# Ledger of designs, part 5: peptides against a protein of PDB entry 7BDX

Target 1, 212 residues: chain A of PDB entry 7BDX
Amino acid sequence: EMGAAACTLLWGVSSSEEVVKAILGGDKALKFFSITGQTMESFVKSLDGDVQELDSDESQFVFALAGIVTNVAAIACGREFLVNSSRVLLDTILQLLGDLKPGQCTKLKVLMLMSLYNVSINLKGLKYISESPGFIPLLWWLLSDPDAEVCLHVLRLVQSVVLEPEVFSKSASEFRSSLPLQRILAMSKSRNPRLQTAAQELLEDLRTLEHN

## One batch from the design tools (peptide; aimed at target 1 A76 R79 L126)

Design b1_p8_7_s3 (made by RFdiffusion4, then SolubleMPNN; from b1_p8_7, 5 letters changed)
Fold by OpenDDE base, seed 2:
Structure b1_p8_7_s3 (fold): chain B 212 residues (1-212), chain C 212 residues (1-212), chain A 8 residues (1-8)
Amino acid sequence: as target 1 above (212 residues)
Amino acid sequence: as target 1 above (212 residues)
Amino acid sequence: KKMSFDKL
């Protein structure tokens, strides 16, 4: 209980840029983000395949950790720190997103995908995550999720790759050959307005790239 | 490990007034400070009488909690919150300071005494803690500690009582009858300059009150 | 557009 309460308060105050700078300006940041990755990995490995998100102290604690990473990645110096000094944490987030089944740990997936999207705002961050082994298959695995918020955040990450010519050119052949076009077209007809819009925008961006 | 790391970061960033306001402006503050008191109490109750401060995750976690309370009490709205909404935590700190033996958990005692001193900056806070059952005997119990930093922070809290006429007048008879004058005189000759000065100033303040 | 998230 107390650990989850403390980490949840740290998550809430980390929405401030000055708090993120204070965390990263200290000598404890490296150790904290190293243990964060290990703690998230331990949590996901403890999940039985059929167990949904437990309303437990452990789940709330891991949500707060993922929220802190998201808030750090929302800040320019935070993205630089993650890409320069916490690559193991980025590798862990990519791994954990692959280890989770469709419909499993939906809120955690959303927070981790928000973190990766924020990292992708940096060209160096986008290069690092997109050049990770199995990145394109991972995007399609995540896009098979029944949850509309998971799918929305996957489509936003796909769009970050498609909109960067230097990154997209390296993966364009694999991307075009494996693109789940029928799934994205189905999402463009979603009852969820946010998912519908994101799928339509991505389809327009893809059409623009085929004509160039 | 992870809980201690998160709580230690929260402690570090709580040195900012804006972070204290953000913590207290949320709906989670009451629950957090309630569990803080329970966690500190559980830690002190788990100590064997002869066990010194463990270099453990649990001790680092409790130090961070006591540090957060100290930083909250350093801010005007934080003192108001503690005195209005977290009186149980103040009662717990007073109790735990009584439960600890001389030389036991020295760093924790220092942090808890710093919290009480910061609370005493408010007249309402000073009234609340000084009117607590056994407060004057507790001060003398704590002043028997062999540690110079513990004794320094006790003398500062005694000075806060002595310098407030409305508070001191209520306890003056008990205070004068139980004052460990020889102990304070010995501290005025300490090799520790901070302890020496604090003991000299308190002796001057006490002499001034006997002539009025 | 960056995403900050502080509430679940």
Scores: peptide ipSAE 0.032, ipTM 0.840, DockQ to the pose 0.046
OpenDDE base, seeds 1, 3, 4, 5: peptide ipSAE 0.031, 0.031, 0.030, 0.031; ipTM 0.841, 0.840, 0.840, 0.840

Design b1_p8_7_s4 (made by RFdiffusion4, then SolubleMPNN; from b1_p8_7, 5 letters changed)
Fold by OpenDDE base, seed 4:
Structure b1_p8_7_s4 (fold): chain B 212 residues (1-212), chain C 212 residues (1-212), chain A 8 residues (1-8)
Amino acid sequence: as target 1 above (212 residues)
Amino acid sequence: as target 1 above (212 residues)
Amino acid sequence: KRMSFDKL
């Protein structure tokens, strides 16, 4: 309980850039983000047995950790820290997104995907995550999720790749050959307006890349 | 481990007034400070058996909690919150300071005394803590501590009482009758310059009150 | 790139 409450408060205040700078300016940032990855991994590994209720202290704790990573990644110095000093945490997030089945841990997936999206705004961050083994298969695995918010954040991450010529060109053949076009087309007809818009925009971006 | 790391980061950032406002502006502040008191109490109750090593995760966790309370009490809105909405936490801190023996948990005592001192800067806070049963005996019990930093923070808290006529007048007879004058005089000769100064100032304040 | 940062 107390750990989850403290992490939840730390998450809430981490929406401030000054708080992110303060977190990263201390000698404890490296240790914190190292243990963060391990804690998230331990939680996901515990799920294969018991359906930990979504409202458990453990769930709330891991949600707060993922939220902190997202808010740190929303700031330029935070992205620099993650990409330079916490690569293992990024690798862990990618691994955990692969280990989770469609429909499993939706809220955690959303937070982890938001953190990767924020990292992807930096070219160095986007290069790092997109060069990770199995990254493109992982995107399509995640896009099979029945949840509209998971799919939305996957489409936004796909768009980040597509909008970066240096990154996209390295994977363009794999991307084109494995693209779940029918799934994206189905999402462009979603009743969820955010998912609908994101799928439409991605389809427009892809059409622009075929004509070039 | 992870809880202690999160609390330690929250402590570090709580030195900012804006972070204290953000902590208190959320719906989670009451729950956090309620559990904080319980967690500190559970830790102190666990000490009667095993000498928990000062470097344990539990110790570090409780130090961070006490540090957060101190930093919240350093801000006007934080003092108002503690005195209006977290009185049980103040009662817990007073109780724990009584339960700890001289020389026991020095670092925790210092942090708790600093929080009470910060609360005492507000007249409403000073009234609340000074009207607590056994408050004056507690001050003298704490002043028997062999640690100079504990004694320093006790003397500062005593000074806060002495410098407030409305508060001091209510307890002046008990204060005068139980005052460990020889102990304070010994502290005025301390090799610790901060303790020496605080004891000298308090002796001057007391002399001023005898002539009025 | 119209990329907005996500804050939570």
Scores: peptide ipSAE 0.110, ipTM 0.848, DockQ to the pose 0.213
OpenDDE base, seeds 1, 2, 3, 5: peptide ipSAE 0.104, 0.107, 0.104, 0.098; ipTM 0.848, 0.847, 0.849, 0.848; seed 1 fails the geometry check

Design b1_p8_8_s1 (made by RFdiffusion4, then SolubleMPNN; its pose is not in this set)
Fold by OpenDDE base, seed 1:
Structure b1_p8_8_s1 (fold): chain B 212 residues (1-212), chain C 212 residues (1-212), chain A 8 residues (1-8)
Amino acid sequence: as target 1 above (212 residues)
Amino acid sequence: as target 1 above (212 residues)
Amino acid sequence: SLERLKAL
């Protein structure tokens, strides 16, 4: 309980750039983010056995951790830190997103996707995550999720790839061959306006790339 | 481990007034400080059985909690919060300082004393802690500690009382009757310059009060 | 430019 409360407070204050800088400027950051990955992984592995109530202290703890990672990645120095010093955490997040079933741990998926999206704002980060084995299949796996917010954040991550010519050119063949176009088209007709807009924008960006 | 790491980071960033304001401006602060008191108490109770290594994750966690309380109390709004909304935590800290033996948990004692000293900067806080049952006996108990830093912070807390006429006048009879003058005089001869100075200043303040 | 996301 106390750990979850502390992490929740740390999550809340990590919304500040100055706090993120303070976290990263300290000598404890590396250990923290190392253990963060392990803790998230342990939590996801525990889901196969006991129906951990979504409102459990454990769940809240992991959500807070994912929130902290997201808020760190929202800042330039945080992205640089994650890509240079915490690649294992990024690999863990990618792995966990693959391990989770559609509809499972939706909130955690959203937070992890938000963190990856923030990392993708850095070209070095985008290169790193997009060059990860199975990244494209993972995107399509995640896009099969019944949750509109999960799908929204997947589409945003896909858009990050599509908007970077250097990244897109390297994976363009795999991307085009496996693109779930019908699924994206269906999302462009969603009643969720955010999902609808993101799907429409991605479709427009893809059309622009096909004509150039 | 993860809880200790998170609390350590929260401790580090709580050195900022803005972070303290963010912690207190959130709806999670009350729960956090409630659990903080319980966690500290549980830790101190655990010391009677197992030699918890001072470097244990548990110890580091409790030190971080005490550090957070100290940093919160260092700010005016933090003192106001503690005195108005977290009196149970102050009572817990006073209780734990009484429960710990001389030489036991020195670092924790120092942090808890620092927090109480910071609270004493607020007249309302000073009144609250000084009106706590057994406060004066507790000061003398703590002043018997072999640790110079513990004694230093006790002397500072005593000085807070002595410098406030309204507080001192209420407890002056008990204070004078139980004052360990010989111990304070011995401290004024300490090789520790900080302890020496604090003891000398207190002795001077006491002399001034006797002549007025 | 991609807009950063904060988890609030």
Scores: peptide ipSAE 0.152, ipTM 0.858, DockQ to the pose 0.123
OpenDDE base, seeds 2, 3, 4, 5: peptide ipSAE 0.148, 0.144, 0.151, 0.145; ipTM 0.856, 0.857, 0.857, 0.857

Design b1_p8_8_s2 (made by RFdiffusion4, then SolubleMPNN; its pose is not in this set)
Fold by OpenDDE base, seed 4:
Structure b1_p8_8_s2 (fold): chain B 212 residues (1-212), chain C 212 residues (1-212), chain A 8 residues (1-8)
Amino acid sequence: as target 1 above (212 residues)
Amino acid sequence: as target 1 above (212 residues)
Amino acid sequence: SEFRKKAL
């Protein structure tokens, strides 16, 4: 309980850029993010057996950890830190997103996808995650999620790839051959306005690329 | 390990006034400080049996908690929060300082004494802690510690009492009758310059009070 | 769009 409470407070205050700088300026940052990945991985590995209740201390702890990573990645120096010094954590997040089934751990998926999106704001970050083995299949796997918020964050991450020609060119063939176009078209008709808009924008971006 | 790491980061960033405000502005502050007291108490109660190694994750965790309380108490709004909404935590800190033997858990004692000193900067805080049952005996018990840093922070807390006439008047009889004058005089000759100075200043303050 | 999202 106390660990989860402390992490939750740290998550809340990490919304500040100055707090992110303070976290990274300390001598504990590397160790913290190393153990963060391990802790998140241990949690996801524990799910295959017991329906760990969404409200458990462990769940709250892992949510807070994922939230901290997201807030760190929201800041330029935080992205640089993650891409330069915490690549194992990024690899872990990608792996965990693959290990989770559609509809499983929705809140955690959202936070992890938000962290990856924030990392993708940096070209170096986008290159790193997009060059990860199985990245494109992972995106489509995640886009099969029944949750609109998961799908929204997947579409945003897909858009980050599509909007970067240097990155997109490397995956263009795989992207075009595996693109779940009908799924994205269905999302463009969603009653969720955020999902609807994100799907529409992505479809427009894709159409622009086909004419080039 | 991860809990201790998170608490350690939270401790570090809590040196900022803005972070203290952010902690207190959240809906989790009351719960956090409630569990903090319980966690610290559980740790101290566990010491009677096993020499918990100073470097344990649990020790680091409790040190970080005590450090957070200290940093909160360093800020005016933090003192107000502790005195108004977390009195149980203050009671716990006083109790724990009594439960620890001279020379036991030096680092924790220092942090807890620093927190009480910071609380004492507010007249309401000083009144609250000084009116706690056994407060004066507790100060002398703590002043018997072989550690110069513990003794330094005790002397600073004693000075806070002595410098506030409204508070000192209530305890003046007990204070005069139980004052370990020879111990304070010995500290005024310490090779530790901070301890030496604090003891000298307190002796001067006491002499000023005897002439009135 | 470089929309940075913070998680609270």
Scores: peptide ipSAE 0.037, ipTM 0.836, DockQ to the pose 0.124
OpenDDE base, seeds 1, 2, 3, 5: peptide ipSAE 0.037, 0.037, 0.037, 0.037; ipTM 0.836, 0.835, 0.836, 0.836; seed 5 fails the geometry check

Design b1_p8_8_s3 (made by RFdiffusion4, then SolubleMPNN; its pose is not in this set)
Fold by OpenDDE base, seed 2:
Structure b1_p8_8_s3 (fold): chain B 212 residues (1-212), chain C 212 residues (1-212), chain A 8 residues (1-8)
Amino acid sequence: as target 1 above (212 residues)
Amino acid sequence: as target 1 above (212 residues)
Amino acid sequence: SSFRKAAL
C-alpha cells in the first residue's frame, strides 16, 4: 500500500516540468527507469486471464509508474532522456503492449500508448519506435481492442507516423498492404465523438498521402 | 527495490516548496501520512538488535519517508498540515524515538529529530510536542546516544523549548530537576565543532534564564 | 502537424 501511495504522489507531482527536470537532473534517474521497465514487465507476466483488480496495490503502483513515464515524455528534456538513455524502457513498453490481449489492462494500455505518443513528438523518438521490429503489426493488434479509449490512443500514434514523411516513406508499403481500413471506417462512425473525430482525421490524412 | 526508488525520488523533489504544496493540495495527503506513520512503526518494531542493514530496500524506503516528513515540516503550510491534520504521525515519531536504543538507526533518528525541530518552528507545533507525555525524559534518553549527529539534533530541539518562554515556563521545574548538565558540559568540549557550538549556545541560553 | 502533449 505505501509504495503505491508514494508512487501515486510522484506521478501527481511529475505533471510539473520543474519536477521532471529535478528527477532527470539527479543521479538516480537511470536506475529508476530501468527498474520501472522491469516492474511493469513483471506485472504483465503475472497476469492470468483478462480480469484485472484495478484497486490492487500492484495495479495502482504500475499505473503510477506508467503515468510518470508519460509525464516525463510530455517534456522535451524528458523525451531526450528516454530516447538517449532509456531505450530499453521503450522496448519494454512496446513488448508489453503486444503481450496484453484486447480488453486486458485497458488503463495501463492507455498510459503506455500516451507515453509512446509523447515520445513520437520527438523525430528521433518516432524513428526509434517506428523502426522497432513488429511495430506495424502491433498497431493493428492494439486497434482490435474493444475499448474506445485504447483505440483512440492507437489512432493518435498511427497519425504521428503518417504525418512524418521521412518516417512514413520507410514503412509505407507495409502500412498500406496491412491497413485495417474497415476497422478505421467503423471507428469513424463511433458514438464516441473523440474516437470518431480521430478516425475521420486519420482517413483524411491517408487520402491526402495517396494523391501525392 | 522499486518502492524505495520511487520514494527516494519523492524525497528529493520534496525539497521544493512548490512540490510540498502540490502534495498537500491533493486529496491523497491525509492517507499518505497516515500510512507513513504505520510503515515507520512497523519497521522499528521489526528491528532485532542494534545492527541495521543501511542498504536494505526497507531501510532506504523508511529513510525516504522520514526525509519527506522533514521537508514538509520545513515549509509553513507543511507544519500547519502536520500539527492540524497529522498529529498521529507526530505522536508516532516521538514514540519511535523512544523505542530506539542509543546507537540504533542513527540516520533515521536524525531525520525524525529534524522533522520535530522543523515542527518546533511553529509555536502551535512546539506546544503540541513539548506537552506530549514523557517528552522531557525522551530528550535525555536521546541525548545519551553515542552519535554526535543525533546529539546535535537533540540539543537543537532542546534549544527550541528553552528559547520559548511560554512553553519553557510550563516545564521549567521538571527540566531543571532532570537536566543532564554533565553530559551537556562534556558535549561543549567535543571535537565535533558543530556539537561543541550547539552545546555552548544551549549552556549560555540556560544561564540567561537562571538570572531572570 | 499539431502534436498535442498527453500528460496526466
Scores: peptide ipSAE 0.038, ipTM 0.835, DockQ to the pose 0.134
OpenDDE base, seeds 1, 3, 4, 5: peptide ipSAE 0.037, 0.036, 0.037, 0.036; ipTM 0.836, 0.837, 0.835, 0.835; seed 5 fails the geometry check

Design b1_p8_8_s4 (made by RFdiffusion4, then SolubleMPNN; its pose is not in this set)
Fold by OpenDDE base, seed 5:
Structure b1_p8_8_s4 (fold): chain B 212 residues (1-212), chain C 212 residues (1-212), chain A 8 residues (1-8)
Amino acid sequence: as target 1 above (212 residues)
Amino acid sequence: as target 1 above (212 residues)
Amino acid sequence: SKWREEAL
């Protein structure tokens, strides 16, 4: 309980750029982010089969951790730190996104996807995560999720890859051959306006790339 | 482990006034400080007899909690919050300082005393803690500690009372009758220059009050 | 830029 409360407050204050700089300027940052990855992994591994995300202290703690990572990644120096000094954490997040079934731990998936999206704002971050083994299959696995928010953040991450020619050129063949086009087309007709817009924009970006 | 790491980072960033304002501006502050008191109490109660403070994750966690309280109390709005909305926490800190034996949990005692000193900067805070049952006997109990840092912070808290006529006048009789003068005189000869100075200043302040 | 940082 106390750990979750402390972590939640740390998450809340980490919305400030100055707080992110303070976290990273301390001598405990490396240890914190190392244990963060381990804690998130232990939580996901503790989930038996089809067990859904519970509103427990443990879940709230893991959400706060994912929120902190997201807020750190929202800042330029935070992205640099994550990509330079916390690669294992990024690898862990990618692994956990693969380990979770569609519909399982939806809120955690959203938070982790937001962190990866924020990392992808940097070319160095985008290169790192996009060159991870199985990255493209992982995107499609995640896009099979029934949750609109999960799918929205997957589409945003896909768009990050597509809009960076230096990255997209490396995996364009795999991307084009495996693209779940029918799923994206279905999302472009979603009642969720955010998901609908994201799917439409991605389809337009893809059409532009086919003509070039 | 993770809880201690998160709490330690929260402690570190709470050195900023803006972070303290952010902590208190959130919807989780009341819960956090309530559980803080409970956690500190549980820790002290778990100590069997003469068990000294250990450099464990649990100890570090409690130190971080006490550090956060101290940093909150270092800010005007933080003092107002503690005195208005977290009185139980202040009561708990006073109780725990009484429950600990001389030489037991020295670092925690120092942190808790620092928090009370910071609270005492406000007249409202000083009134609240000084009017707590057994406050004067508690000061003398704490002043029996063999640790120079504990004694230093006790002397500073005593000075806070003595330098506020509106507060001192209420307990002046009890204070004068129970004053461990020989102990304070011994501290004025300490090899620790901080303790020596604090004891000398307090003795001067007391002499000034005897002539008035 | 189409990029927008998201803080929580």
Scores: peptide ipSAE 0.098, ipTM 0.851, DockQ to the pose 0.133
OpenDDE base, seeds 1, 2, 3, 4: peptide ipSAE 0.084, 0.096, 0.093, 0.088; ipTM 0.849, 0.848, 0.850, 0.849

## One batch from the design tools (peptide; aimed at target 1 R79 Y117 S160)

Design b1_p9_1 (made by RFdiffusion4)
Pose (drawn by RFdiffusion4):
Structure b1_p9_1 (pose): chain A 212 residues (1-212), chain B 210 residues (1-210), chain P 9 residues (1-9)
Amino acid sequence: as target 1 above (212 residues)
Amino acid sequence: EMGAAACTLLWGVSSSEEVVKAILGGDKALKFFSITGQTMESFVKSLDGDVQELDSDESQFVFALAGIVTNVAAIACGREFLVNSSRVLLDTILQLLGDLKPGQCTKLKVLMLMSLYNVSINLKGLKYISESPGFIPLLWWLLSDPDAEVCLHVLRLVQSVVLEPEVFSKSASEFRSSLPLQRILAMSKSRNPRLQTAAQELLEDLRTLE
Amino acid sequence: SPPRPLSES
């Protein structure tokens, strides 16, 4: 209970750039981010499907961990630190997104997809994520999730890699062969404006790159 | 005069999340949200045989109080704090909406309805408002108000209550059937565009979940 | 009404 309370407080204060700089400056953050991935992996493996039932100081603990990783990556030196020091944590995040079934732990997936988007803002972070093993199959599969907030964060991540045609050129062929053009087109007609324009903007960029 | 000027200044700065977080600790020593409800209750009681005066120092004081409550509830930890600590203030807001006759204190009713909408974004806040005494009769009473801006914010709150699970097993199935569908339909053909669109949106949501 | 952010839940 005490462990989760401290992680929740750290999630709250981690929204500040001044606090994020202080976390990376203290010589204990490396251990914190290594054991964070282990705790997130342990939490996901412990779930035999079901849902989560807002596990008392268990789900709130991992949510605080993913929330902190997201708030750290939201700061320039935070996403820089993560791609240099905590590349194993990025591997764990990409692995846990594929390991989590559609509709299972939706809040955890959005927090994790938000952190991958933030890390992709760093040039090396974009290279590391896009060159990870089943990255493209993972993207199109996360789009098969019924939750609209998960689909929105997948489209935002896809738009981020698509916005760097150099990195996008390495993952060619499968971007044309396997992309769920029909699902992205359906998302460009959603009554939710943020999801609708995210898919509309991604479609504009996808059609423009195939011709230009 | 001095009290209202300081409250208006606080309403201006309360649009910042940093300021809202700073306000939630101050409620301990000086019961800011406890005495806010008393001041709002005292103001409406003082309008015995009369309606609003406006441009007054007392009018802008309560407007600033309701505006601050709204700006606090607009922040995630603000609406979380209100539903945990300031449930009495939420009772007072819901009570004063019913106590205010139609056409009386229109600006105050709109600001108050905005704060309830914001608290409803919080899961416990939605339960607390929807399970409050006389809540459905209050929605009907507020929709009988001639002012379009008040009707718009009632429809926005009703839309917020209609969306999300609320157990869904006839707990929310009866809430939808008990609404003034005729008045919502009349407001869907309204000459006020903002009101017409809110009633239209709500009607779509009522039909979608039928 | 906008969908509620899950992060805030």

Design b1_p9_1_s1 (made by RFdiffusion4, then SolubleMPNN; from b1_p9_1, 5 letters changed)
Fold by OpenDDE base, seed 2:
Structure b1_p9_1_s1 (fold): chain B 212 residues (1-212), chain C 212 residues (1-212), chain A 9 residues (1-9)
Amino acid sequence: as target 1 above (212 residues)
Amino acid sequence: as target 1 above (212 residues)
Amino acid sequence: TPPVDLREL
């Protein structure tokens, strides 16, 4: 209980840029983000099935940790910190996104995807995550999720890759050969307006790249 | 480990007034400070002896909790919150200060005394804590501590009572009858300059009150 | 610049 409460408060106040700077300006940041990765990994490994107790102390704690990573990655100095000093945490997030089944731990997936999207705003971050082993297959695995919010955040991450020529050129062959076009086309007809818009925009960006 | 790390980061960033306002502006503040009192109480009750493992996860966690309370009490809205909405936490801190032996949990005592001192800056806070059952005996119990830093913070709290006529007048009879004058005189000769100064100032304030 | 994902609690 108390750990989850404290971590949730830290998550809430980390929405401030000045708080993120204060976290990163201390000598404790490296240790904290190292243990964060380990704690998230331990939680995912403890999941015996698709049913998660969303209100558990452990779940709330891990959600808060993922929320802190997201809010750190929202700030320029936070992205730099993650990409320079906490690459193991990024590797862990990528691994955990692969280890989770479609429909499993949806809220955690969303938070982790939001953190990776924020990292992808930085070219160095986008290069790092997109050059990770199995990144393209991971995107398509995640896009198979039945949850519209998971799929939305996957599409946004795919869009970050597509919009950066220096990154997209390296993966263009694999991307084109494995693209789940029928799935993306189905999402462009979703009843969820946000998912529909994101899928439509990605399809437009892809068409633009075929003509260039 | 992770809980202590998160709580320690929250403690560090709570040195900012804006962070204290953000903590208190949320719907989670009441729950957090309620559990804080319970957690601190559970820790003190688990202490089997005078030897504390200062580097334990639990110790670090409880120190961070006490540090957060101190930093909240340093801010005007934080003092108001504690005195209006978290009186049980103040009662718990007073109780725990009484339950600890001289020389036991020195660092925690210092943090708790610092929080009570900060609360005493507000007249409503000073009234509340000074009207608590056994407050004057508690001050003298704490002043028997062999640690100079504990004694320093006790003397500062005593000084807050002495300097407020509306509060001191209510306890003046008990205060004068139980005052450990020889102990305070010994502290005014301490090798610790901060303790020496605080004891000397208190003795001067007390002399001024005898002539009025 | 694409909007950052801030998750407000």
Scores: peptide ipSAE 0.150, ipTM 0.844, DockQ to the pose 0.073
OpenDDE base, seeds 1, 3, 4, 5: peptide ipSAE 0.146, 0.127, 0.055, 0.144; ipTM 0.846, 0.845, 0.846, 0.845

